# Ledger of designs, part 231: peptides against a protein of PDB entry 4HTP

Target 1, 231 residues: chain A of PDB entry 4HTP
Amino acid sequence: SQTVASHVPFADLCSTLERIQKSKGRAEKIRHFREFLDSWRKFHDALHKNHKDVTDSFYPAMRLILPQLERERMAYGIKETMLAKLYIELLNLPRDGKDALKLLNYRTPTGTHGDAGDFAMIAYFVLKPRCLQKGSLTIQQVNDLLDSIASNNSAKRKDLIKKSLLQLITQSSALEQKWLIRMIIKDLKLGVSQQTIFSVFHNDAAELHNVTTDLEKVCRQLHDPSVGLSD

## One batch from the design tools (peptide; made by RFdiffusion4, then SolubleMPNN)

Design b2_p30_4_s2 (from b2_p30_4, 19 letters changed)
Fold by OpenDDE base, seed 2:
Structure b2_p30_4_s2 (fold): chain B 231 residues (1-231), chain A 30 residues (1-30)
Amino acid sequence: as target 1 above (231 residues)
Amino acid sequence: SKELLEEGLKEAEKLAKENAEKFELFHQFY
């Protein structure tokens, strides 16, 4: 079945997240999120115009925006050190070189940008001159790859985990990889609370999530912002 | 290592072409 997520570039989500992060005020952060959400909903209506009973929802995007609330996907088993080593290998970085050392020692203040402790930002600057300017992945494909990683982690298939990670890395821009890393580590640093994200999505979203702890159910049942829980 | 990157970049280019139509459909709304 056709889904919205299979048509949405992962790059567009990342651009939205980047705009949110760069925005100083809560109102501007909310505006950027709302614009992406509204576009998603409008496209959903057009895509499913002749199909009334669809399970498609904002869930594929929401679970990437609020990765700490993920309950369907098992643990990735991925840490910053693993990613650092993978980047060094993939990008053929000299082990004693500045960029390799930045990735491995990401917690040590070595840079002028004040990004100490933020592995994703350190990775971004290393990747920027070496990666594609625009990625090729849909949101659906990103989720499929993340599902593969989690499944293979559970099965202790390290080789298949590496394969999926390599696909994510090689098919994404530096900016997209910055956000992918933050999604995997489950810290987006958007400067907006979970409650705010839910409030923008739907007035009843926080309440329904508090009761069910099911993010997919929240996204499906509250897909229409004009239809409440009591309706 | 260079080979893995080059292969991955080629696959990315292919995938970009495959997804182009889907992206254009969404970009009517975004």
Scores: peptide ipSAE 0.606, ipTM 0.928, DockQ to the pose 0.920
Fold by OpenDDE base, seed 5:
Structure b2_p30_4_s2 (fold): chain B 231 residues (1-231), chain A 30 residues (1-30)
Amino acid sequence: as target 1 above (231 residues)
Amino acid sequence: SKELLEEGLKEAEKLAKENAEKFELFHQFY
Protein backbone atom coordinates (compact mmCIF):
# COMPACT_ATOMS: atom_id res chain seq x y z
CA SER B 1 0.00 0.00 0.00
CA GLN B 2 1.05 3.57 -0.67
CA THR B 3 2.23 5.62 2.30
CA VAL B 4 2.99 9.30 2.76
CA ALA B 5 6.51 8.39 3.89
CA SER B 6 7.17 6.69 0.53
CA HIS B 7 6.61 10.05 -1.22
CA VAL B 8 8.41 12.43 1.17
CA PRO B 9 12.09 13.18 0.50
CA PHE B 10 14.32 12.60 3.50
CA ALA B 11 15.95 15.87 2.40
CA ASP B 12 12.74 17.78 3.21
CA LEU B 13 12.66 16.45 6.76
CA CYS B 14 16.34 17.31 7.19
CA SER B 15 15.88 20.84 5.84
CA THR B 16 12.99 21.31 8.28
CA LEU B 17 15.13 20.08 11.18
CA GLU B 18 17.93 22.40 10.07
CA ARG B 19 15.54 25.39 10.10
CA ILE B 20 14.28 24.40 13.55
CA GLN B 21 17.82 24.12 14.92
CA LYS B 22 18.86 27.49 13.49
CA SER B 23 15.77 29.28 14.79
CA LYS B 24 16.36 31.20 18.01
CA GLY B 25 12.84 31.50 19.37
CA ARG B 26 10.42 28.78 20.44
CA ALA B 27 7.68 30.26 18.26
CA GLU B 28 9.82 30.11 15.12
CA LYS B 29 10.90 26.53 15.88
CA ILE B 30 7.25 25.54 16.30
CA ARG B 31 6.32 27.24 13.02
CA HIS B 32 8.81 25.22 11.00
CA PHE B 33 7.65 21.95 12.55
CA ARG B 34 3.99 22.86 12.03
CA GLU B 35 4.58 23.69 8.36
CA PHE B 36 6.09 20.27 7.71
CA LEU B 37 3.36 18.50 9.69
CA ASP B 38 0.57 20.39 7.93
CA SER B 39 2.02 19.50 4.53
CA TRP B 40 2.20 15.87 5.61
CA ARG B 41 -1.44 15.82 6.74
CA LYS B 42 -2.69 17.58 3.61
CA PHE B 43 -0.82 15.15 1.41
CA HIS B 44 -2.19 12.24 3.45
CA ASP B 45 -5.73 13.40 2.74
CA ALA B 46 -5.01 13.69 -0.97
CA LEU B 47 -3.12 10.39 -1.25
CA HIS B 48 -5.75 8.40 0.63
CA LYS B 49 -8.77 10.10 -0.89
CA ASN B 50 -11.67 7.63 -0.98
CA HIS B 51 -9.72 5.10 1.10
CA LYS B 52 -11.13 4.24 4.51
CA ASP B 53 -9.43 2.50 7.43
CA VAL B 54 -5.91 3.50 6.43
CA THR B 55 -3.27 2.85 9.10
CA ASP B 56 -0.81 5.29 7.52
CA SER B 57 0.28 8.06 9.91
CA PHE B 58 3.04 10.51 10.81
CA TYR B 59 4.87 7.70 12.68
CA PRO B 60 7.67 7.22 10.07
CA ALA B 61 8.69 10.86 10.53
CA MET B 62 7.95 11.10 14.27
CA ARG B 63 10.26 8.21 15.13
CA LEU B 64 13.11 10.05 13.37
CA ILE B 65 12.30 13.36 15.11
CA LEU B 66 12.03 11.69 18.54
CA PRO B 67 14.51 8.81 18.17
CA GLN B 68 14.96 8.49 21.95
CA LEU B 69 11.36 7.21 22.09
CA GLU B 70 12.01 4.39 19.61
CA ARG B 71 10.75 1.05 21.00
CA GLU B 72 10.02 -0.97 17.86
CA ARG B 73 13.54 -1.00 16.42
CA MET B 74 16.33 -2.69 18.35
CA ALA B 75 19.72 -1.08 19.03
CA TYR B 76 21.88 -0.19 16.03
CA GLY B 77 25.16 -1.03 17.72
CA ILE B 78 26.73 2.00 16.01
CA LYS B 79 29.13 4.41 17.69
CA GLU B 80 30.90 7.52 16.46
CA THR B 81 34.20 5.64 16.15
CA MET B 82 32.62 3.08 13.83
CA LEU B 83 31.23 5.83 11.61
CA ALA B 84 34.56 7.64 11.59
CA LYS B 85 36.37 4.53 10.38
CA LEU B 86 33.69 3.90 7.75
CA TYR B 87 33.96 7.45 6.40
CA ILE B 88 37.75 7.24 6.26
CA GLU B 89 37.49 4.02 4.26
CA LEU B 90 34.64 5.12 1.97
CA LEU B 91 36.06 8.56 1.19
CA ASN B 92 39.61 7.18 0.90
CA LEU B 93 40.88 9.73 3.42
CA PRO B 94 44.56 9.54 4.34
CA ARG B 95 44.70 7.96 7.80
CA ASP B 96 47.16 10.55 9.05
CA GLY B 97 45.42 13.39 7.22
CA LYS B 98 43.60 16.33 8.75
CA ASP B 99 40.07 15.13 7.96
CA ALA B 100 40.63 11.57 9.20
CA LEU B 101 42.09 12.90 12.44
CA LYS B 102 39.14 15.28 12.88
CA LEU B 103 36.70 12.37 12.64
CA LEU B 104 38.68 10.11 14.98
CA ASN B 105 39.42 12.84 17.52
CA TYR B 106 36.03 14.55 17.32
CA ARG B 107 36.03 15.28 21.08
CA THR B 108 39.18 17.39 20.88
CA PRO B 109 38.80 21.00 19.74
CA THR B 110 40.90 21.29 16.57
CA GLY B 111 39.02 23.89 14.57
CA THR B 112 37.53 27.37 14.67
CA HIS B 113 33.90 26.21 14.53
CA GLY B 114 33.65 25.08 18.16
CA ASP B 115 32.13 21.76 17.07
CA ALA B 116 34.13 19.71 19.56
CA GLY B 117 32.11 16.76 20.82
CA ASP B 118 29.51 17.00 18.02
CA PHE B 119 30.51 14.24 15.64
CA ALA B 120 27.66 15.02 13.24
CA MET B 121 28.89 18.57 12.66
CA ILE B 122 32.47 17.44 12.16
CA ALA B 123 31.29 14.83 9.67
CA TYR B 124 29.22 17.46 7.86
CA PHE B 125 32.23 19.63 7.07
CA VAL B 126 34.27 16.65 5.91
CA LEU B 127 31.42 15.41 3.70
CA LYS B 128 30.26 18.71 2.21
CA PRO B 129 32.90 18.91 -0.56
CA ARG B 130 32.83 15.14 -1.23
CA CYS B 131 29.21 14.00 -1.45
CA LEU B 132 26.00 14.62 -3.40
CA GLN B 133 24.36 18.03 -3.18
CA LYS B 134 20.92 16.44 -3.05
CA GLY B 135 19.91 13.07 -1.63
CA SER B 136 17.64 10.52 -3.28
CA LEU B 137 16.05 8.70 -0.33
CA THR B 138 12.46 8.80 0.88
CA ILE B 139 11.63 8.75 4.59
CA GLN B 140 10.32 5.20 4.09
CA GLN B 141 13.60 4.07 2.54
CA VAL B 142 15.61 5.61 5.37
CA ASN B 143 13.49 3.74 7.92
CA ASP B 144 13.85 0.50 5.94
CA LEU B 145 17.63 0.86 5.99
CA LEU B 146 17.63 1.64 9.71
CA ASP B 147 15.45 -1.43 10.32
CA SER B 148 17.96 -3.49 8.37
CA ILE B 149 20.83 -2.17 10.47
CA ALA B 150 19.07 -2.96 13.74
CA SER B 151 18.03 -6.44 12.59
CA ASN B 152 21.50 -7.29 11.33
CA ASN B 153 23.07 -5.95 14.51
CA SER B 154 20.96 -8.40 16.50
CA ALA B 155 22.01 -11.15 14.11
CA LYS B 156 25.69 -10.07 14.30
CA ARG B 157 25.89 -9.67 10.51
CA LYS B 158 28.52 -6.93 10.30
CA ASP B 159 28.86 -7.12 6.52
CA LEU B 160 25.15 -6.44 5.99
CA ILE B 161 25.25 -3.57 8.50
CA LYS B 162 28.07 -2.03 6.48
CA LYS B 163 26.10 -2.49 3.25
CA SER B 164 23.07 -0.62 4.60
CA LEU B 165 25.24 2.15 6.05
CA LEU B 166 27.00 2.58 2.71
CA GLN B 167 23.65 2.95 0.97
CA LEU B 168 22.54 5.60 3.48
CA ILE B 169 25.82 7.50 3.11
CA THR B 170 26.17 7.41 -0.69
CA GLN B 171 22.53 8.34 -1.30
CA SER B 172 22.49 11.34 1.06
CA SER B 173 23.81 14.89 1.04
CA ALA B 174 26.17 16.14 3.74
CA LEU B 175 23.28 17.90 5.47
CA GLU B 176 21.14 14.76 5.39
CA GLN B 177 24.02 12.73 6.81
CA LYS B 178 24.48 15.22 9.65
CA TRP B 179 20.88 14.63 10.69
CA LEU B 180 21.02 10.89 10.05
CA ILE B 181 23.99 10.61 12.40
CA ARG B 182 22.08 12.54 15.06
CA MET B 183 19.08 10.22 14.60
CA ILE B 184 21.28 7.14 15.05
CA ILE B 185 23.02 8.61 18.10
CA LYS B 186 19.58 9.79 19.34
CA ASP B 187 20.49 13.44 19.96
CA LEU B 188 19.03 15.97 17.49
CA LYS B 189 19.88 19.14 19.45
CA LEU B 190 16.80 20.91 18.08
CA GLY B 191 16.42 23.20 21.09
CA VAL B 192 12.76 22.22 21.49
CA SER B 193 11.42 19.76 24.07
CA GLN B 194 9.61 16.49 23.47
CA GLN B 195 6.58 18.04 25.16
CA THR B 196 6.56 20.87 22.62
CA ILE B 197 6.76 18.45 19.68
CA PHE B 198 3.83 16.46 21.07
CA SER B 199 1.79 19.58 21.83
CA VAL B 200 2.16 20.81 18.25
CA PHE B 201 1.26 17.39 16.86
CA HIS B 202 -1.88 17.01 19.01
CA ASN B 203 -3.12 18.41 22.33
CA ASP B 204 -3.60 14.89 23.74
CA ALA B 205 -0.38 13.38 22.36
CA ALA B 206 1.73 13.71 25.52
CA GLU B 207 -0.99 12.13 27.66
CA LEU B 208 -1.53 9.20 25.31
CA HIS B 209 2.21 8.58 25.05
CA ASN B 210 2.58 8.66 28.84
CA VAL B 211 -0.03 5.90 29.14
CA THR B 212 0.87 3.69 26.17
CA THR B 213 4.57 4.42 25.56
CA ASP B 214 3.69 3.57 21.94
CA LEU B 215 4.66 6.28 19.47
CA GLU B 216 2.89 4.57 16.57
CA LYS B 217 -0.40 4.39 18.50
CA VAL B 218 -0.05 8.08 19.34
CA CYS B 219 0.44 8.96 15.68
CA ARG B 220 -2.44 6.76 14.46
CA GLN B 221 -5.06 7.59 17.09
CA LEU B 222 -4.31 11.30 17.03
CA HIS B 223 -3.76 11.66 13.28
CA ASP B 224 -6.56 14.23 13.06
CA PRO B 225 -5.80 17.26 15.24
CA SER B 226 -9.54 17.96 15.61
CA VAL B 227 -10.39 14.53 17.05
CA GLY B 228 -9.47 14.05 20.70
CA LEU B 229 -9.04 11.00 22.93
CA SER B 230 -12.58 11.36 24.25
CA ASP B 231 -14.13 11.28 20.80
CA SER A 1 37.04 2.61 -1.43
CA LYS A 2 36.67 4.62 -4.63
CA GLU A 3 34.74 1.79 -6.24
CA LEU A 4 32.19 1.59 -3.43
CA LEU A 5 31.64 5.34 -3.59
CA GLU A 6 31.20 5.33 -7.37
CA GLU A 7 28.74 2.44 -7.21
CA GLY A 8 26.79 4.18 -4.48
CA LEU A 9 26.61 7.40 -6.47
CA LYS A 10 25.26 5.54 -9.51
CA GLU A 11 22.58 3.93 -7.38
CA ALA A 12 21.72 7.33 -5.94
CA GLU A 13 21.17 8.74 -9.42
CA LYS A 14 18.94 5.82 -10.36
CA LEU A 15 16.92 6.14 -7.17
CA ALA A 16 16.51 9.89 -7.67
CA LYS A 17 14.93 9.25 -11.07
CA GLU A 18 12.66 6.55 -9.66
CA ASN A 19 11.47 8.79 -6.81
CA ALA A 20 11.10 11.99 -8.87
CA GLU A 21 7.37 11.61 -9.54
CA LYS A 22 6.64 10.76 -5.90
CA PHE A 23 8.54 13.82 -4.73
CA GLU A 24 6.69 16.04 -7.19
CA LEU A 25 3.36 14.84 -5.83
CA PHE A 26 4.34 15.71 -2.27
CA HIS A 27 5.80 19.06 -3.34
CA GLN A 28 2.33 20.20 -4.34
CA PHE A 29 1.84 20.62 -0.59
CA TYR A 30 5.32 21.48 0.63
Scores: peptide ipSAE 0.605, ipTM 0.928, DockQ to the pose 0.916
Fold by OpenDDE base, seed 1:
Structure b2_p30_4_s2 (fold): chain B 231 residues (1-231), chain A 30 residues (1-30)
Amino acid sequence: as target 1 above (231 residues)
Amino acid sequence: SKELLEEGLKEAEKLAKENAEKFELFHQFY
């Protein structure tokens, strides 16, 4: 069956996250998230207008926005050093070159950007002149690739992990990769709390999550903002 | 390697074409 996530560009989510991060005020951050969510819900209604009792929900996006709450997908087994080495290889960066050293020593400030300790930002600037301007992946495809990585990590299939990572990297813009890295590392640095994200999604979302710790259940059960837990 | 990147970029172009219609449908709302 068709899902909303299979139609939504990963780029649109990343652009939303970028706007949220750049926004200074809480209200502006909330506005950007709400706009994306509202578009998702409106599209859901249109896509499923002739279908009742669909299981489709905001979960595919929510699990990327709140990756620290992921419980379905196993650990990726990916660290910054692994990604650094992969980028150096894939982009054919000189080992002793400035960009390779930036990736490997991302904790040490280099240059004009105060991005020390933020591997995703370091990667972004290295990737910006070298990668696609616009990515090709849907949110569903990103999740499928992340599922593959987690599954293959559990199975200790390093070659297949690399394969999926290469697909993510080559099919994403520099901006999308910045956010993808943060999703994998589970630190988005949005400047908005988990509670705020839940509150914007649904008034009862935080409560239901506190009880169930099941993000998918939260997204499915509270899909309609007008229907509460007691309804 | 250069080859891996080039192959990946070709796949990206293919995927972009495959997803174009889906993206357009969503962009009626976003």
Scores: peptide ipSAE 0.606, ipTM 0.928, DockQ to the pose 0.925
Fold by OpenDDE base, seed 3:
Structure b2_p30_4_s2 (fold): chain B 231 residues (1-231), chain A 30 residues (1-30)
Amino acid sequence: as target 1 above (231 residues)
Amino acid sequence: SKELLEEGLKEAEKLAKENAEKFELFHQFY
């Protein structure tokens, strides 16, 4: 089925998240999120102009923005140490080299960037000179790959987990991988609260989520910002 | 590992071409 998420570059979501993170004030953070959301809704209306009863919603993006609220997808079984080893292998980094050591010892500050403890930022700087400048993945494709990882983790299929991770890595820019890592680890460090994200999405979103704990239901039922829970 | 990276990059290029039209459609709104 044709969905908004199948047309949206993962790069555009990551660029939005990067703008939000770099913004100092709450108002500016909200503006960047709202701009992306409004574009999504406008495209939804155009894409589904002749189809009023669609289940398509902002859910594919929302579950990446609020990964700690994910309930449909099971645990990935991925930690920073696993990713570090994978990057060292994939990028053919010397094991005793500076970049390999940065990834493995990401908790210990070795550089001037103050990124100690943030594996995603350390990975970004290692990846930037080595990866694609622009990724090729849609938001739908990213979610499909993440679903595969979670499913294969449950099934204890390590080889298939690695395969899906390699697809994510090789088809993403350094910036996209920075955010992908944060999505997998479930810590985006946006500097904006969950409540703020919900409030921008829809006035009733926080309430509906508190009752249902179902992020997809929240996105579907409250797709239209002008239609409330009581309607 | 080098072969995996090269293969992945080729697949990325293919996927970029396949998704180009879809991205252009969305970029009319973004």
Scores: peptide ipSAE 0.604, ipTM 0.927, DockQ to the pose 0.909

Design b2_p30_4_s3 (from b2_p30_4, 19 letters changed)
Fold by OpenDDE base, seed 3:
Structure b2_p30_4_s3 (fold): chain B 231 residues (1-231), chain A 30 residues (1-30)
Amino acid sequence: as target 1 above (231 residues)
Amino acid sequence: SQALLEEGLKQAEKLAEENAEKFAFFRKFY
């Protein structure tokens, strides 16, 4: 069955997240999120015009926006040091070179950008001159790869973890990888609270999540912003 | 490592072509 997530470029989610992060005010952050969400809902209605009883929802995107609330997917087992080593290998960076050292010592302020401690930003600047300008992945494909990583981590299949990571890296722009890293590490640094995200999604979303702790149920049951929990 | 990158880039191009219509469809609403 076709889902909205199978049609949405991961790049478009990342661009939205980038706009949210760069926005100074809460109102602007909310606007950017709302615009993406509205587009998703409109597309859902068009895609499923003849199918009213679909389980498709915003969940594939929401679980990437609020990765700390993920309960379906097991732990990735991925840390910044692992990613640093992978990038050094994949990009054939000299081990004693400036870029390799930046990735390995991401906590030390060595750069002009003041991005010390933010591995994703350090990675972004290393990747920008070396990676694709546009990614090719859908949101569904990103989630499938993340599912694979989590499953293989549980199974202790390091080679398959590496394979999935390589696919994510080689099929993503530098900007997309910045956000992907933050999703994996579960820290998006959006400057907007979980409560705000839920409130924009649906007025009852925070309440339903507090009771169920099930992000998929929240997205599915409250797909329509006009239909409440009591309806 | 270079071979892996090149292979990945080729796969990315193929995937971009495969997803082009899907992306275009969504972007009518975005």
Scores: peptide ipSAE 0.574, ipTM 0.928, DockQ to the pose 0.906
Fold by OpenDDE base, seed 5:
Structure b2_p30_4_s3 (fold): chain B 231 residues (1-231), chain A 30 residues (1-30)
Amino acid sequence: as target 1 above (231 residues)
Amino acid sequence: SQALLEEGLKQAEKLAEENAEKFAFFRKFY
């Protein structure tokens, strides 16, 4: 079935998240999120113009923006140290080299950037000169790969986990990988609360989520911002 | 390995071509 997520570049979500993070004020952060959401809704209407009963919603994007609320996908079993080792192998970094040591010792302040303890930022600077300028993945494809990782983690198939991670890494820009790492670790550091994200999405979203704890149900039932829970 | 990276990059180029029309359609609204 055709979904909005199958047409949306993962790069465009990451660019939106980057703008939100760089924005100083709450109002500016909200504006960037609203612009992306409005574009999604407008595209949904265009894509599904001749279809009345579609289950398609903002859920594929929302579960990446609020990864701590994920309940459908099981644990990835991925830590920063695993990613560091994978990057060293994939990028053929000397094990005793500066970049390999930065990835492995990401918690230790290296004097140049106040990024101590933020593995995603350290990875970004290592990846920037070595990765594609533009990624090729849709939001749906990213979610499919993440589903594969979680499923294979449950099945203890480490080789298949590595295969999916390699696809994510090689098909993403350095900026996209920065955000992908944060999605996997479940810490986006946007500087905006969960309640704010829900309030921008729909006035009743926080209430419905508090009752159901089902992010997909929230996105589907409250797809139209003009239709409330009481309607 | 360098071989895995190169293979992944080639796959990325192919995927970019496959998704180009989809991306262009969405970006009329974004």
Scores: peptide ipSAE 0.574, ipTM 0.929, DockQ to the pose 0.925
Fold by OpenDDE base, seed 4:
Structure b2_p30_4_s3 (fold): chain B 231 residues (1-231), chain A 30 residues (1-30)
Amino acid sequence: as target 1 above (231 residues)
Amino acid sequence: SQALLEEGLKQAEKLAEENAEKFAFFRKFY
C-alpha cells in the first residue's frame, strides 16, 4: 500500500528541522513545523482520495521528530564513537588526521564553531565536502533502515547493522546525516518542546499521548485536526 | 572502504531516479 512517507523526501524533513533549529522565536519554529505538517496532510488527502479508511498517518515523520518517544522500535545500540569509527573507515580518513580526530574527540572543543559535544555538527562539517549534495531516501526508507538497525541490534547481528548504516550514510547528504545522527541519539536540539509539537499537531495530542504513550495511535486517531477525541 | 562508498553512491543514484516521481508529486504540496 502507498503511504505518504514513501513519497516524502527525507531531505525535506531535514530542511524543515534545520529551519526550526535556526529560528529564534517560538512562533517561527511553529510556523516551519506547521508548514511541513500541512503539506503532509494535503498530500495525504490527494494520495488517498479514493480511500477513506486508511491507517496511514503522520507517524513515520512524528517518530523521527520526537525520537525520544519511540516505543515500537527497540534500541539501536549506536553511540557516537561507533559512528566516528564508521565514518573514518568509510571516508578513508587518516586516523591521525584532523577530521578523524575531530570525530573521535567530539567532546573536546577544537574549533571556532563552538560545536563541542555536538557530534552531529562535527560530522556535518566533515561530511559536507565528501557526501552527496542531495539525498535519495524517503522517510519510509529511513524508517525501514532504522527498523533494521534496531532489529539487528536485538539479534546481535553487527554485520547487518553496519550494512544498514552504510546505506543510510551513502544515500544521504551531509545535512540529512546531521539530522539522522540526532534522531539516532534521540536529541534533535530543535529548541521547541514536545508539548509544542503536540499542540501544533492536534489540540488533544498531548492528552492522548499522556494516556496511551503510543505515538502511532496519537497520529492515527488525531490525523484530522478538526476531529477531537470526544468525537 | 572506498569500494563501499562508491557502491553506496551508485545505489543512491539509482534510488534517486526511482524516487524522482514520488518526490515531485509530494513537492506539489510542499
Scores: peptide ipSAE 0.574, ipTM 0.929, DockQ to the pose 0.928
Fold by OpenDDE base, seed 1:
Structure b2_p30_4_s3 (fold): chain B 231 residues (1-231), chain A 30 residues (1-30)
Amino acid sequence: as target 1 above (231 residues)
Amino acid sequence: SQALLEEGLKQAEKLAEENAEKFAFFRKFY
C-alpha cells in the first residue's frame, strides 16, 4: 500500500533526532520535532489527495521516536553485547584492537568523548570512518526489518535475526546506526519528555494514550491536529 | 566478513537507486 513512511528517508528522521538531541532548551527541541511532523502531514495530504478514508498515519515514525511504547512488536532479544560482537565480525575488527575493546567495554570510559555507558555513541565513532555516508532505507523498510527481528526472535531463528541486522547495518550511515541502536535499546536520550512529544503531536494525544496504551490508535484517531477526541 | 560487507554495500547502492524518486518527492516538503 502507498504510505508516507514508504517515501520518507530514515536518514531524515535521524537528522531530526540529532538536531533535537543537540539543541539546548525545550523550545528548540520542540521546533525541530514540529518541523518534521509538519512536513510529514503536508506530504500525507499531497500523497493521499485523491483518496479518502486512508488508515495511513504518523505511527511508523512515532513508534521509532517513542520505542518504549511499542506494543505491536514482541521483544527483539538484542543487547549491546550482541551488537558489539556483530560489529566486530562484520567490520573485521581485530579482537584485541582498540575499537573492538571499546565496543565490548562500552561501560568503561576510554577518556576520549565522555560517552561512558552510551553504546550507540561508541558505535558511532567506530562506524564513522567505515560506513556509508548516506543510508538508503525508508522508514517503512526500517520498520519491516525490525518486525522481522522481533518475529524471528520469538521463533528462535538466530540466523534470520542476523540477516536482518546485517541489512540494517550495511544500508545505514554511522549516524543512522547510532539512532537505530537507541531505538532497539529503547533509549533515545533526546532530552525531551514523552508528554512533550505527545503535546506537539496533538493536544489530546497524551490522554488517549493513557487510556488505550495503543500508539497506533493515537496516531490514527488524532491524525488531524484540528480534530479532537470529542469530535 | 569482507564478503558480507561488500554484498551489503552493493545492496545499499541498488536500494538507493530504487528509492531515489520517493525520497525526492518527500523532500519537496521537508
Scores: peptide ipSAE 0.575, ipTM 0.929, DockQ to the pose 0.911

Design b2_p30_4_s4 (from b2_p30_4, 19 letters changed)
Fold by OpenDDE base, seed 2:
Structure b2_p30_4_s4 (fold): chain B 231 residues (1-231), chain A 30 residues (1-30)
Amino acid sequence: as target 1 above (231 residues)
Amino acid sequence: SEEDLKKGLEEAEKLAKENAAKFEEFHKFY
């Protein structure tokens, strides 16, 4: 079946996340998230206008925005050091070069940007001059690739993990990869709490999640912001 | 490798063309 996530560029989610991160005030952060969510819901209504009973929801996006709440997908088995090595290999970076050393020693301050400890930001600056300006992936495709990584990690198929990672990397902009890394590592650094994300999504979302711990169920049952749990 | 990067970028271009119409539909709302 056709889903909203199959039509939404991963780039648009990343742009929204970037706007949220750059915003200083809580209200502005909320506004950016709400604008993306509202667009998603409006498109959902248009896409499914003739199909009332659909399971499609905001879940594909929500699980990327709140990756620490992921329960469906198995562990990726990916750490910063693995990604660093992969980037060095893929981008053919000199191992003793400045950029390779930045990636490997991401915890050590090496530059003026103060990005020590934030691997995703370090990776962004390395990738910016080397990657596509605009990615090609949908949110659905990103999730499919992440599912593949998790599944193959469970199966101990390192070759297939690498294949999926290479696809993610080569089909994403530097900005998209910054956010993708943060999704994999499960630290988005948005400056807005989980509770705030839930509250913007639906008034009852936090409560339902606390009871069920099922993010998909939360997104599906509370798809309509005007329909509460008690309705 | 450089070959992997090149192939990946080529696939990205194909995928961008394939997804273009889908993105346009969403961008009526976003």
Scores: peptide ipSAE 0.608, ipTM 0.930, DockQ to the pose 0.911
Fold by OpenDDE base, seed 5:
Structure b2_p30_4_s4 (fold): chain B 231 residues (1-231), chain A 30 residues (1-30)
Amino acid sequence: as target 1 above (231 residues)
Amino acid sequence: SEEDLKKGLEEAEKLAKENAAKFEEFHKFY
């Protein structure tokens, strides 16, 4: 069946996250999230106009926005050092060169950017002159690749993990890769709390999540902002 | 490798063409 996530560019989610991160005030951060969410809901209504019993929801996006709450997908087994080595290999960076050393020694302050300890930001600057300007992946395709990584990690299939990572990297812009890295390491640094994200999504979302700990159930049951838990 | 990068970029271009219509449908709302 068709899903909203199969029509939404991963780039659009990443641009929204970028706007949220750059916004100074809570109100502005909330506005950017709400705009994306409203567009998602409106498109859902249009896409499923003739379908009454759909299980499609905001879950594919929500699990990327709140990756620390992921309970369906198992561990990726990916660390910053693994990604650094992969980028050096894929981009054919000299191992003793400036960019390779930045990726490997990401915890040590180097240069004018206060990005020490933020691997995703360091990777962004290395990738920016070398990657696509615009990615080609949908949100569904990103989740499918992440599912593949987690499954193959459990199965100890390192070659297949590398294959899926290469697809993510080569089909994404530098900005999309920055956010993808943060999703994998489960630290988005948005400057807005989990509680705020839930409150914007639905007034009862935090309560339902506290009881069920099931993010998909929260997104499905509270898909309509006008229908509460008591209804 | 350089070959892996080239193949990945070619696949990205193909996928962009395949997804273009889907993205346009969503962009009526976003």
Scores: peptide ipSAE 0.610, ipTM 0.930, DockQ to the pose 0.911
Fold by OpenDDE base, seed 1:
Structure b2_p30_4_s4 (fold): chain B 231 residues (1-231), chain A 30 residues (1-30)
Amino acid sequence: as target 1 above (231 residues)
Amino acid sequence: SEEDLKKGLEEAEKLAKENAAKFEEFHKFY
């Protein structure tokens, strides 16, 4: 079945997240999130105009925006050190070179950017001159690859994990990879609280999540901002 | 490896062509 997530570029979500992160004020951050959400809802209405009983929702995007609340996927088993080694191998970086050392020693203050301890930012600068300018993945495809990683981690299939990671890396821009890394590590650094994200999505979202701890259920039941929990 | 990167980039180009129509549909709203 067709879903909204199968039509939305992962690049568009990442651009939205980048705008949120760069915005100084809470109001601006909220505006950028609201603009993406409104576009999603409008497209949903158009895509499903003739279908009344659709289970499609904002969940595919929400689980990437609030990765700490993920309960459907098992653990990825991925750490910064593993990603560093993978990038060094894939990009054929000299092991004793500046860029390889930056990735491996990401916690050490190195360089002029002040990004010590932020692996995703360090990776971004290494990737920027070496990767695609624009990615090709949909939000659904990103989630499918992440599902594969989690499943194969549980099954201890390291080679298949590597295969899915390579697909994510080679099919994403440097900016998209920055955000993908933060999604995997579960720290987006958006500068907005979980409560704020829920409040913008739906007035009852925080309450329903507090009771159910089920992000998919929250997105599905509160898909329409005009329909409350008591309705 | 360089070969893996090259293959991945080729796959990305193919996927971009396959998804182009879907993206255009969404971009009527965003």
Scores: peptide ipSAE 0.607, ipTM 0.928, DockQ to the pose 0.915
Fold by OpenDDE base, seed 3:
Structure b2_p30_4_s4 (fold): chain B 231 residues (1-231), chain A 30 residues (1-30)
Amino acid sequence: as target 1 above (231 residues)
Amino acid sequence: SEEDLKKGLEEAEKLAKENAAKFEEFHKFY
């Protein structure tokens, strides 16, 4: 069966997240999230017009927006240092060069951008002149690759982890990789709370999540904003 | 590493073509 996530560019989610991050006010942040969510729901209704009982939901996107609430996927086993080394290798960066040193010493202020301690931002600037301008991945494909990474981490298959990471990297823009890194590290720095994300998604979302701790269940049961928990 | 990058870029181009129609369908709403 077709899912909404199999039609949504990962780039569109990343662009939404970028808009949210750059927005100063809570209201503007909410607007950007709501616009993406509304588009998702409208497309869902069109895609599933002839199918009333589908399990498809916003979950594939929500688990990337709130990666700290992920419970289905096990740990990736990926840290900034590993990603730094991978980028240096993949991009053939001189090990003693400025860009390699920026990635390895991401906690130390080395540049004018003030991005010290934010590995994803440092990676973005290194990647921007070296990678695709537009990615090719769907949200579903990103989740499939992340599932592969987590599964192979549990199985201690480092070579297969590297393979999936290389696919993510080579098929993503610098902006998409910035957000992908933040999803993997589980810190999006959106400047909007989990509670706000849930409240925009559905009025009962926070309550249902507090009881179940099941993000997929929250997304599925509360897919329709007009249908409450008591309904 | 250069071979991996080249292969990855080729796969990205292929995938972009494969996903183009799907993206267009969603972009009617977004």
Scores: peptide ipSAE 0.610, ipTM 0.929, DockQ to the pose 0.895

